# Peptides against a protein of PDB entry 7BDX, part 9

Target 1, 212 residues: chain A of PDB entry 7BDX
Amino acid sequence: EMGAAACTLLWGVSSSEEVVKAILGGDKALKFFSITGQTMESFVKSLDGDVQELDSDESQFVFALAGIVTNVAAIACGREFLVNSSRVLLDTILQLLGDLKPGQCTKLKVLMLMSLYNVSINLKGLKYISESPGFIPLLWWLLSDPDAEVCLHVLRLVQSVVLEPEVFSKSASEFRSSLPLQRILAMSKSRNPRLQTAAQELLEDLRTLEHN

## One batch from the design tools (peptide; aimed at target 1 R79 Y117 S160)

Design b1_p9_6_s2 (made by RFdiffusion4, then SolubleMPNN; from b1_p9_6, 4 letters changed)
Fold by OpenDDE base, seed 4:
Structure b1_p9_6_s2 (fold): chain B 212 residues (1-212), chain C 212 residues (1-212), chain A 9 residues (1-9)
Amino acid sequence: as target 1 above (212 residues)
Amino acid sequence: as target 1 above (212 residues)
Amino acid sequence: ESRLEELAA
């Protein structure tokens, strides 16, 4: 309980750039983010057996950790830190997103995807995550999720790849051959306005790339 | 481990007034400080048996909690919050300081005493803690500590009482009758310059009160 | 298109 409460407060205050700078300016940032990845991994590995109730202290703790990573990645210096000094955490997030089934741990997936999206704002971060083995299959696996928010954040991450010619060109063949176009087209008709818009924008971006 | 790391980061960032405001502006502050007191109490109660090594994750966790309370109490709105909404935490800190023997948990005592001193900057806070049962005996018990930093923070808290006529007048008889004058005089000759100065200042303040 | 940073609320 107390750990989850402390992490939740740390998550809340991490929305400030100054707090992110303070977190990263200390000698404890590396250790914190190293253990963060391990803790998230341990949680996801524990799910295969018991349906841990979503409201458990453990779930709340892991949500707060994922939220902190997201908020750190929302700041330029935070992205630099993650991409330079916490690559193992990024690898862990990618792995955990692959280990989770469609419809499983929706809130955690959203937070992890938001963190990867924020990392993708930096070209170095985008290069790192997109060059990870199985990245393109992972995107399509995640896009099979029944949850609109998961799908939204996947589409945003896909858009980040598509909008970077240097990154997209390296995977363009695999991307085109495996693109779940019918799924994206279905999302462009979603009742969720954010999902609808994101799917429409991605379809427009893809059309622009076919004519070039 | 992870809880201690998170609390330690929260402690570090709580040195900012804006972070204290953010902690207190959320709906989770009451719960956090309620559990904080319980966690600190559980730790101190566990010490009677096993010499928990000072470097344990549990010790670090409790130090971070006490540090957070101290930093919150260092800010005017934080003092107001503690005195209005977290009185049980203040009662817990007073109790724990009484339960700890001289030389036991020095670092924790220092942090707890710092928090009480910070609370004492507010007249309402000073009134509250000084009106607690056994407060004067507690000060003298703590002043018997062999550690110079513990004694320093006790002397500062005593000074806060002595400098407030409304508060001092209520306990002046008990204070004068039980004052460990020889101990304070010995501290005024300490090789620790901060302890030496604090003891000298308190002796001067006490002399001023005898002539009035 | 300007990539907008997202905060986790």
Scores: peptide ipSAE 0.153, ipTM 0.859, DockQ to the pose 0.150
OpenDDE base, seeds 1, 2, 3, 5: peptide ipSAE 0.152, 0.153, 0.149, 0.152; ipTM 0.859, 0.858, 0.860, 0.859

Design b1_p9_6_s3 (made by RFdiffusion4, then SolubleMPNN; from b1_p9_6, 5 letters changed)
Fold by OpenDDE base, seed 2:
Structure b1_p9_6_s3 (fold): chain B 212 residues (1-212), chain C 212 residues (1-212), chain A 9 residues (1-9)
Amino acid sequence: as target 1 above (212 residues)
Amino acid sequence: as target 1 above (212 residues)
Amino acid sequence: SRELEELAE
C-alpha cells in the first residue's frame, strides 16, 4: 500500500518539467529506471488469464511507474535520457506490449503506448523503436485490441512513423504489405470520436504517401 | 527495492516548495500521511535489538518517508497541513522517538526530530507538540543519546520551547525541576562544534530567563 | 500534422 501511494505521488508531481529535471539531475535516475523495467516485466509475467485486479497495490504501483515514464518522455531532456541511457526500458516496454493479449491490462497498455509515442517525438527515439525487431507486427498485434483507447494510441504511433520520411522509407515495403487497411477503415467509422478522427487522419496521410 | 527507490525520489524532489504544494493540493495527501505514520510505526516495532540494517530496502523506505515529512514541515502550508490534518502523524513521531533506545535508529531519529523542529516554527505546531503528554521527559530521554547529531536536534527543539514565552510559561515548573543541566554543560564542551554551539546558546537563553 | 506531447495524469 505505502509503495503504491508513494509512487502514485511521484507520478502526479512528475507532470512538472522541473520535477522531471530534478529526477534526472540526481544520481538515482539510472537505477530507478532500470528497476522500473524489471518491475513492470515481473508484473506482466505474474498475470494469469485475462483478469486484472485494477485496484490492487501492485497494479497501482505499475501504473504509476508507467505514468512516470510517460511524463519523463513528455520532456525533451527526458526523451534524451530514455533514448541514451535507458534503452533497456524501451525494449522492455516493447516486449511487454507484445506479451499482453488483446483486452488484457488495457490501462497499462495505454500508459506504455503513451510513453512510446512521446519517445517517438524525438527522431532518435523514433528511429530506435521503429528499428526494434518485430516493431511492425507489434503495431498490428496491438491494433487488434478491442479497446478504443489502446487502438487510438497505436494509431498515433503509426502516424509518427508515417509522418517521418527517413523512418518510413526503411519500413515502407513491410508496412504496405502488412497494413490492416480494413481494420483502420473500420476504426474511421467508430462511435468513439477520438478513434474515428485518428483513423481518418492516418488514412489521409497514407493516401498522400501513395501519391508521392 | 522499487518502493524504496520511488519513495527516495519523492523525498529528493520534495525539497522543492512547489512539489510540497503539489503533494498537498491533491486528493492523495491525507491517505499518504496516514499510512506514513503506520508504516514508520510498523518498522520501529519490527526492530529487534540495537542493530539496524541501514542499507535495507525497508530502512531506506522509512528514511525517505521521514525525509518527506521533514520537507513538508519546512514549508508554511506544510506545517499547517500537518498541524491541522495530520496530528496523528505528529503523535506517532513523538511515540516512536520515545520507543527507540539511545543509539538505536540514529538516522531515523534525526529525521523525525528535524520534522518536529520544523513543526515547532509554527506557534500552533509548537503548542501542539509541547502540550503532548510526556513531552518534557521525552526531550531528556532523547538527550541521553550518545549520538551528537541526535542531541543537536533535541537541543534545537528545547530552544524552540525556551524562546516562546507563551509555551515556556506552561512548562516552566516541570522544565526547571527536570532540566539535565550537567548533560547540557557537558555538551557545551563537546568536540563536535555544532553541538557545542547549540548547547552554549541554549545555556545563554536559560540564563536570560532566570533573570526575567 | 504536429506531434503533441502527452502527459499521463
Scores: peptide ipSAE 0.084, ipTM 0.854, DockQ to the pose 0.149
OpenDDE base, seeds 1, 3, 4, 5: peptide ipSAE 0.081, 0.076, 0.080, 0.077; ipTM 0.855, 0.855, 0.855, 0.854

Design b1_p9_7 (made by RFdiffusion4)
Pose (drawn by RFdiffusion4):
Structure b1_p9_7 (pose): chain A 212 residues (1-212), chain B 210 residues (1-210), chain P 9 residues (1-9)
Amino acid sequence: as target 1 above (212 residues)
Amino acid sequence: EMGAAACTLLWGVSSSEEVVKAILGGDKALKFFSITGQTMESFVKSLDGDVQELDSDESQFVFALAGIVTNVAAIACGREFLVNSSRVLLDTILQLLGDLKPGQCTKLKVLMLMSLYNVSINLKGLKYISESPGFIPLLWWLLSDPDAEVCLHVLRLVQSVVLEPEVFSKSASEFRSSLPLQRILAMSKSRNPRLQTAAQELLEDLRTLE
Amino acid sequence: SEDTMRRMS
């Protein structure tokens, strides 16, 4: 209970750039981010499906962990630190997104997809994520999730890699062969404006790159 | 005059999340949200045989109080703090909406309805508001108000209550059937565009979940 | 959720 309370407080204060710089400056953050991935992996493996039932100081603990990772990656030196020091944590995040079934732990998936988007803002972070093993199959599969907020964060991540045609050119062929053009087109007609324009903007960029 | 000027200044700066977080600790020593409800209750009681005066130092004081409550509830930890600590203030807001006759204190009713909408964003806040005494009769009473801006913010709150699970097993199925569908339909053909669109949106949501 | 996104908007 005490461990989760401290992680929740750290999640609250980690929204500040001054606090994020202080976390990376203290010579204990490397251990914190290594054991964070182990705790997130342990939490996901412990779930035999079901849902989560807002596990008392268990789900709030991993949510605080993913929330901290997201708030750190939101700061320039935070996403820089993560791609240099905590590349294993990025591997764990990409692995746990594929390991989590659609509709299972939706809040955890959005926090994790938000952190991958933030790390992709760093040039090396974009290279590391896009060159990870089944990255393209993972993207199109996360789009098969019924939750609209998960689809929105997948489209924002796809738009981020698509916005760097140099990195996008390495993952050619499968971007044309396997992309769920029909699902992205359906999302460009959703009554939710943020999801609708995200898919509309991604479709504009996808059609423009195939011709230009 | 001085009290209202300081409250208006606080309403201006309360649009910042950093300021809202700073306000939530101050409620301990000086019961800011406890005495806010008393001041709002005292103001409405003082309008015995009369309606609003406006441009007054007293009018802008309670507008600033309701505006501050709204700006606090607009921040996630603000609406979380209100539903945990300031449930009496939420009671007062819901009571004063019913106590206020139609056409009386229109600006105050809109600001109060905006704060309830914001608190409803929080899961516990939605339960607390919808399970409050006389809540459905209050929605009907507020929709009988001639002012379009009040009707708009009632429909926005009703839309917030209609969306999300609320157990869904006839707990929310009866809430939808008990609404003034005729008045919502009349407001869907309204000449006020903002009101017409809110009633139209709410009607779509009522039909979607039927 | 979508409803939450709409409500927060």

Design b1_p9_7_s1 (made by RFdiffusion4, then SolubleMPNN; from b1_p9_7, 7 letters changed)
Fold by OpenDDE base, seed 1:
Structure b1_p9_7_s1 (fold): chain B 212 residues (1-212), chain C 212 residues (1-212), chain A 9 residues (1-9)
Amino acid sequence: as target 1 above (212 residues)
Amino acid sequence: as target 1 above (212 residues)
Amino acid sequence: SEAQALLEE
């Protein structure tokens, strides 16, 4: 309980750039983000046993941790910190996104995908995550999720790859050969307007790249 | 570990007034400070058994909690919040200061005394804590501590009482009858310059009040 | 656009 409450408050205040700078300016930031990855990993591993109630203190704690990572990754200096000093955390997030089944831990997936999207705003971050082994298969695995918000955030991350020529050129062959086009086309007809728009924009960007 | 790391970061960032406002502006602040009191109480109760290593994760967690309370109490809106909405936490801090033996948990005592001193900056806060049953005996109990920093913060809190005529007038009879004058006189000769100054100033203030 | 994590109410 107390840890979850403290993390929740830290999550809320981490919405400020000045708070993110204060978090990162301390000597304790590196340890915090290292333990964050371990805690998230331990939580996901615990899900194979007892159905941890989604509203458990442990769930709220992990959500707050993922939220803090997202808010840090929203800031330029936070992205630089994550890519330079907390690569293991990024690797852990990618791994956990792969370990989670479709429909499992939807909220956590959304937060983790938001953090990866924020990291992808920097070319250095985008390069790092896109060069991860199995990154393209992971995107398609995640796009198989029945949840519209999960799929939305995957499409946004895919768009970050597609819109960066240097990154897209490295993965273009694998990307084109494995692209779940029928799935993305189905999403472009979604009743969820955000998912519909993201899928339409991605399809337009892909068409533009085929003509260049 | 993770909870202690999160609380430590929250403590660090709570040094900002804007962060304190953000902590208090959320709906979760009340619950956080309620659980804070319970956590601090549970920790102090656990000390009667196993000698918890002072450097334990639990100790660091409780230090961070006490630090957060101190930083909240440093801000005017934080003092108003504590006195209006978290009186139980103030009562808990007073109780724990009474339960701890001389030389026991010195660092925690200092942080708790700093928080009470910050609360005492507001007349409403000073009234509340000084009207606590056994407040004057508690001050003298704490002044029996061998630690100079504990004694320093007690003297500062005593000075806040003495310098507020409305509060001092209510307790003046008990205060004068129980004042450990010999102890304060000994502190005015301390090799610790901060303790020496605080004891000298208090003795001067007391002399001024005897002549009025 | 940067994503900000909102607290769930």
Scores: peptide ipSAE 0.041, ipTM 0.841, DockQ to the pose 0.064
OpenDDE base, seeds 2, 3, 4, 5: peptide ipSAE 0.041, 0.040, 0.041, 0.040; ipTM 0.841, 0.841, 0.840, 0.841

Design b1_p9_7_s2 (made by RFdiffusion4, then SolubleMPNN; from b1_p9_7, 6 letters changed)
Fold by OpenDDE base, seed 5:
Structure b1_p9_7_s2 (fold): chain B 212 residues (1-212), chain C 212 residues (1-212), chain A 9 residues (1-9)
Amino acid sequence: as target 1 above (212 residues)
Amino acid sequence: as target 1 above (212 residues)
Amino acid sequence: SEAQLLREE
């Protein structure tokens, strides 16, 4: 309980840029983000056995950790820190997103995808994530999720790749050959306006790339 | 481990007034400080059995909690919050300071005494602490500690009482009759310059009160 | 691309 309460307070205050700078300026940041990845991994591995209640102290603790990573990645110095000093955490987030089944741990998936999207704002972060083994298959696995928020954040991450010619050119062949076009077209007709817009924008970006 | 790391980061960033305001502006602050008192109490109760290594993850966690309370009490709105909404935490800190033996958990005693001193800057806080059952005997028990930093922070808390006529007048008879004058005089000759100064200042304040 | 800050839910 106390650990979850402390992490939740740290998550709340990490919405400030100055707090993110203070977290990163300390000698403890590296250890914190290393243990964060291990803690998230241990939690996801425990889900295959017991129906961990989504509202458990342990779930709240892991949500707060994922929220802290997202807020750190929202700041330029935080993205630089993650990409330079905490790559294992990024690798762990990618692995955990692959280990989770469609509909499993939806809230945690959204938080992890939001952190990866924020890292993708940095060209060095986008290059690192997109060059990770199995990245394109992972995006399509995540787009098979029935949850609209999961799919929205996947489409945003796909758009980050499509909008960067240096990144897209390296994976363009695999991307084009495996693209779940019918799924994205179905999302462009969604009743969820955010999902609809993200799918439409991505389809427009893809059409622009076919003419070049 | 992860809880201790999160609390340690929260302690570090809580040195900012804006972070203290953000902690207190959230709906989770009350629960956090309630559980903080319980966690500190559980830790101190565990010490009578096992030589808990001072550098354990649990010790580091409790140090960070006491540090957060100290940093919250350093801010005007934080003192107001503690005195209005978290009195049980103040009662717990006073009780734990009484339960600890001379030389036991010196670092935790220092942090708890620093938090009480910061609360004593607020007249409402000083009134609350000084009117707590056994407060004067507790001060003398703590002054029996061989540690100079413990004794320094006790002398500072005693000085806060002596400098407030409204507070001192209520306990003046008990204070004068039980005052460990020889101990304070010995501290005024200490090789520790901070302890020496605090003991000298308190002796001067006491002499001024004998002439009124 | 605009970074998304998470507020406490």
Scores: peptide ipSAE 0.041, ipTM 0.848, DockQ to the pose 0.062
OpenDDE base, seeds 1, 2, 3, 4: peptide ipSAE 0.045, 0.035, 0.036, 0.036; ipTM 0.849, 0.847, 0.848, 0.848; seed 1 fails the geometry check

Design b1_p9_7_s3 (made by RFdiffusion4, then SolubleMPNN; from b1_p9_7, 7 letters changed)
Fold by OpenDDE base, seed 1:
Structure b1_p9_7_s3 (fold): chain B 212 residues (1-212), chain C 212 residues (1-212), chain A 9 residues (1-9)
Amino acid sequence: as target 1 above (212 residues)
Amino acid sequence: as target 1 above (212 residues)
Amino acid sequence: SEAQDLLEE
């Protein structure tokens, strides 16, 4: 309980840039983000056994951790820190997104995808995550999720890759050959307006790249 | 481990007034400070059994909690919050200071005494703590500690009482009748310059009150 | 692209 409460408060205050700078300026930041990855991994590994209620203190604790990572990645110095000093955490997030089944742990997937999207705002971050082994197959795996918010954040991450010519060129062959076009076209007809818009924009971006 | 790390980061960032305002502006603040008191109490109750190494994750977690309370009490809105909305936490701190033996858990005593001193800057806070049952005996109990930092923070808290005529008048009879004058005089000769100064200043304040 | 800060749910 107390750990989850403290971590939740830290998540809330981490929405401030000055708090992110304070977290990263401390000697404890490296250790904190190292243990964060381990804790998130331990939680995901525990899901195959005991039906951890989504509303458990453990779930709330992991959500707060993922929220902190997202808020850190929202800030320029935070993105630089994650890409330079906490690559293992990014690797862990990518791994955990692969380990979770479609429809499993939706809230955590959304938070992790948001953190990766925020990291992708930095060209160095986008390069790092997009060059990760199995990244393109992982995006399609995640796009098979029944949850509209998961799919939305996947489409946003795909868009970040597509909009960066230097990054897209490295993966363009694999991307074009494996693109779940029918799935994206189905999303462009979604009743969810955010998902619909994101799918339409991505389809427009892809068309622009085919004509260039 | 992770809980202690998160709480330690929250402690570090709580040195900012804006972070204290953010903590207190949240709907989770009341619950957090309620659980804080319970957690600190559980830790102190555990000390009679297992020799919890002072460097344990549990010790570090409790130190971070006490540090957060101290930092909240350092800010005007934080003092108001503690006195108005978290009196049970103040009662817990006073209780735990009584439950700890001389020389036991020095770091926690110092942090708790610092939090009470910060609360005492607010007249409403000073009234609340000084009107607590057994407050004057508790001060003398704590002043028997072999640790100079514990004694220093006790003397500062005693000084806060002495400097407020409205507060001191209510306890003046008990205070004068029980005052460990020989102990304070011994502290005024301490090799610790901070303790020496605090004891000298308190003796001067007391002399001024005897002549008025 | 706007970075997203998450406040507590």
Scores: peptide ipSAE 0.025, ipTM 0.831, DockQ to the pose 0.063
OpenDDE base, seeds 2, 3, 4, 5: peptide ipSAE 0.021, 0.018, 0.024, 0.023; ipTM 0.828, 0.824, 0.831, 0.830

Design b1_p9_7_s4 (made by RFdiffusion4, then SolubleMPNN; from b1_p9_7, 6 letters changed)
Fold by OpenDDE base, seed 2:
Structure b1_p9_7_s4 (fold): chain B 212 residues (1-212), chain C 212 residues (1-212), chain A 9 residues (1-9)
Amino acid sequence: as target 1 above (212 residues)
Amino acid sequence: as target 1 above (212 residues)
Amino acid sequence: SEAEELRRA
């Protein structure tokens, strides 16, 4: 209980840029983010067994950890830190997103996707993520999720790739050959207005790229 | 490991007034400080058995909790919160300071004393603490500690009582009858300059009160 | 496209 409470408070206060700077300016940041990846991995590996109640202390703890990573990645110095000093954590997040089945651990999946999206704001971060082995297949695996919020954040990450010519050019062949166009078209007709808009914008961006 | 790391980061960032305000402005503050007291109590109760290594995850976790309380009490709104909404935590800290033997858990004892001293800066806090049952005997019990840092923070708390006429008048009879004058005089000759100074100042304050 | 920084409390 107490660990989850403390980590949840740290998540909340890490919405401040000054708090993120304070976390990263200390000598404990590297260790903290290293253990974060390990803890998240251990949690996901435990899900193949007993239905951990989504409201468990462990679940709340891991959600808070993912939230902290998201808030760190929302700030320029935080993105730089993650991309330069915590690449193993990014690799772990990509791995865990691949290990989770569609509909499994939806809240955590959303938080991890939000963190990767924030990292993708930095060109160096986007390059690192998009050059990861199996990245494109991972996007399509995640886009198969029945949850609209998961799909929304996947579409945002796909859009980040598509909108960066230097990154998209490296993946364009694989991207075009594997694009789940029917799935994206179905999302553009979603009853969820955010998902609908994101799918529509991505389809427009893709059309623009076909004409260039 | 991870819980202690997260709580230690929260401790570090809580040195900022804005972070304390953010912690207290949320709906989670009451629950957090309630569980904090319980967790600290559980830790102290566990010390009667196995030598918990001072570097254990549990020890670091509890130190961080005590550090957070200290940092909250260092700020006016934090003192108000503790005195108005978390009195049980103050009661728990007083209890735990009484339960610990001289020389036992020195670092934790120092942190708890620092938190009580910070609370004593507020007249309402000082009144609350000093009117607690057994407060004066507790001060003398704590002053029997062989550790100079423990004794220093006890002397500071005693000085806070002595310097407030409205509070001291209520306790003056018991205080004068139980004062470990020889112990304080010995501290005024300590090789530790901070302890020496604090004891000397307190002796001067006490002399001033005898002439009034 | 203005990349929206996502923060969550």
Scores: peptide ipSAE 0.038, ipTM 0.846, DockQ to the pose 0.048
OpenDDE base, seeds 1, 3, 4, 5: peptide ipSAE 0.029, 0.033, 0.036, 0.030; ipTM 0.846, 0.845, 0.846, 0.845; seed 1 fails the geometry check

Design b1_p9_8 (made by RFdiffusion4)
Pose (drawn by RFdiffusion4):
Structure b1_p9_8 (pose): chain A 212 residues (1-212), chain B 210 residues (1-210), chain P 9 residues (1-9)
Amino acid sequence: as target 1 above (212 residues)
Amino acid sequence: EMGAAACTLLWGVSSSEEVVKAILGGDKALKFFSITGQTMESFVKSLDGDVQELDSDESQFVFALAGIVTNVAAIACGREFLVNSSRVLLDTILQLLGDLKPGQCTKLKVLMLMSLYNVSINLKGLKYISESPGFIPLLWWLLSDPDAEVCLHVLRLVQSVVLEPEVFSKSASEFRSSLPLQRILAMSKSRNPRLQTAAQELLEDLRTLE
Amino acid sequence: DRYYPSVLD
């Protein structure tokens, strides 16, 4: 209970750039981010499906961990630190997104997809994520999630790699062969404006790159 | 005059999340949200045989109080703090909406309805508001108000209550059937565009979940 | 404006 309370407080204060700089400056953050991935992996493996039932100081603990990782990556030196020091944590995040079934732990998936988007803002972070093993199959599969907020964060991540045609050029062929053009087109007609324009903007960029 | 000027200044700065977080600790020593409800209750009681005066120092004081409550509830930890600590203030707001006759204190009713909408974004806040005494009769009463802006914010609150699970097993199935569908339909053909669109949106949501 | 729920809330 005490461990989760401290992680929740750290999630709250980690929204500040001044606090994020202080976390990376203290010579204990490397250990914190290594054991964070182990705790997130342990939490996901412990779930035999079901849902989560807002596990008392268990789900709030991992949510605080993913929330901290997201708030750290939201700061320039935070996403820089993560791609240099905590590449194993990025591997764990990408692995746990594929390991989590659609509809299972939706809040955890959005927090994790938000952190991958933030890390992709760093040039090396974009290279590391896009060159990870089944990255393209993972993207199109996360789009098969019924939750609209998960689909929105997948489209934001896809738009981020698509916005760097150099990195996008390495993952060619499968981007044309396997992309769920129909699902992205359905998302460009959603009554939710943020999801609708995210898919509309991604479609504009996808059609423009195939011709230009 | 001095009290209202300081409250208006606080309403201006309360649009910042950093300021809202700083306000939530101050409620301990000086019961800011406890005495806010008393001041709002005292103001409406003082309008015995009369309606609003406006441009007054007293009118802008309570407007600033309701505006501050709204700007606090607009921040996630603000609406979380209100539903945990300031449930009495939420009671007062819901009570004063029913106590205010139609056409009386229109600006105050809109600011108060905006704060309830914001608190309803929090899961416990939605339960607390929807399970409050006389809540459905209050929605009907507020929709009988001639002012379009008040009707708009009632429909926005009703839309917030209609969306999300609320157990869904006839707990929310009866809430939808018990609404003034005729008045919502009349407001869907309204000459006020903002009101017309809110009633239209709500009607779509009522039909979608039927 | 419509209301859209968030899992983060």

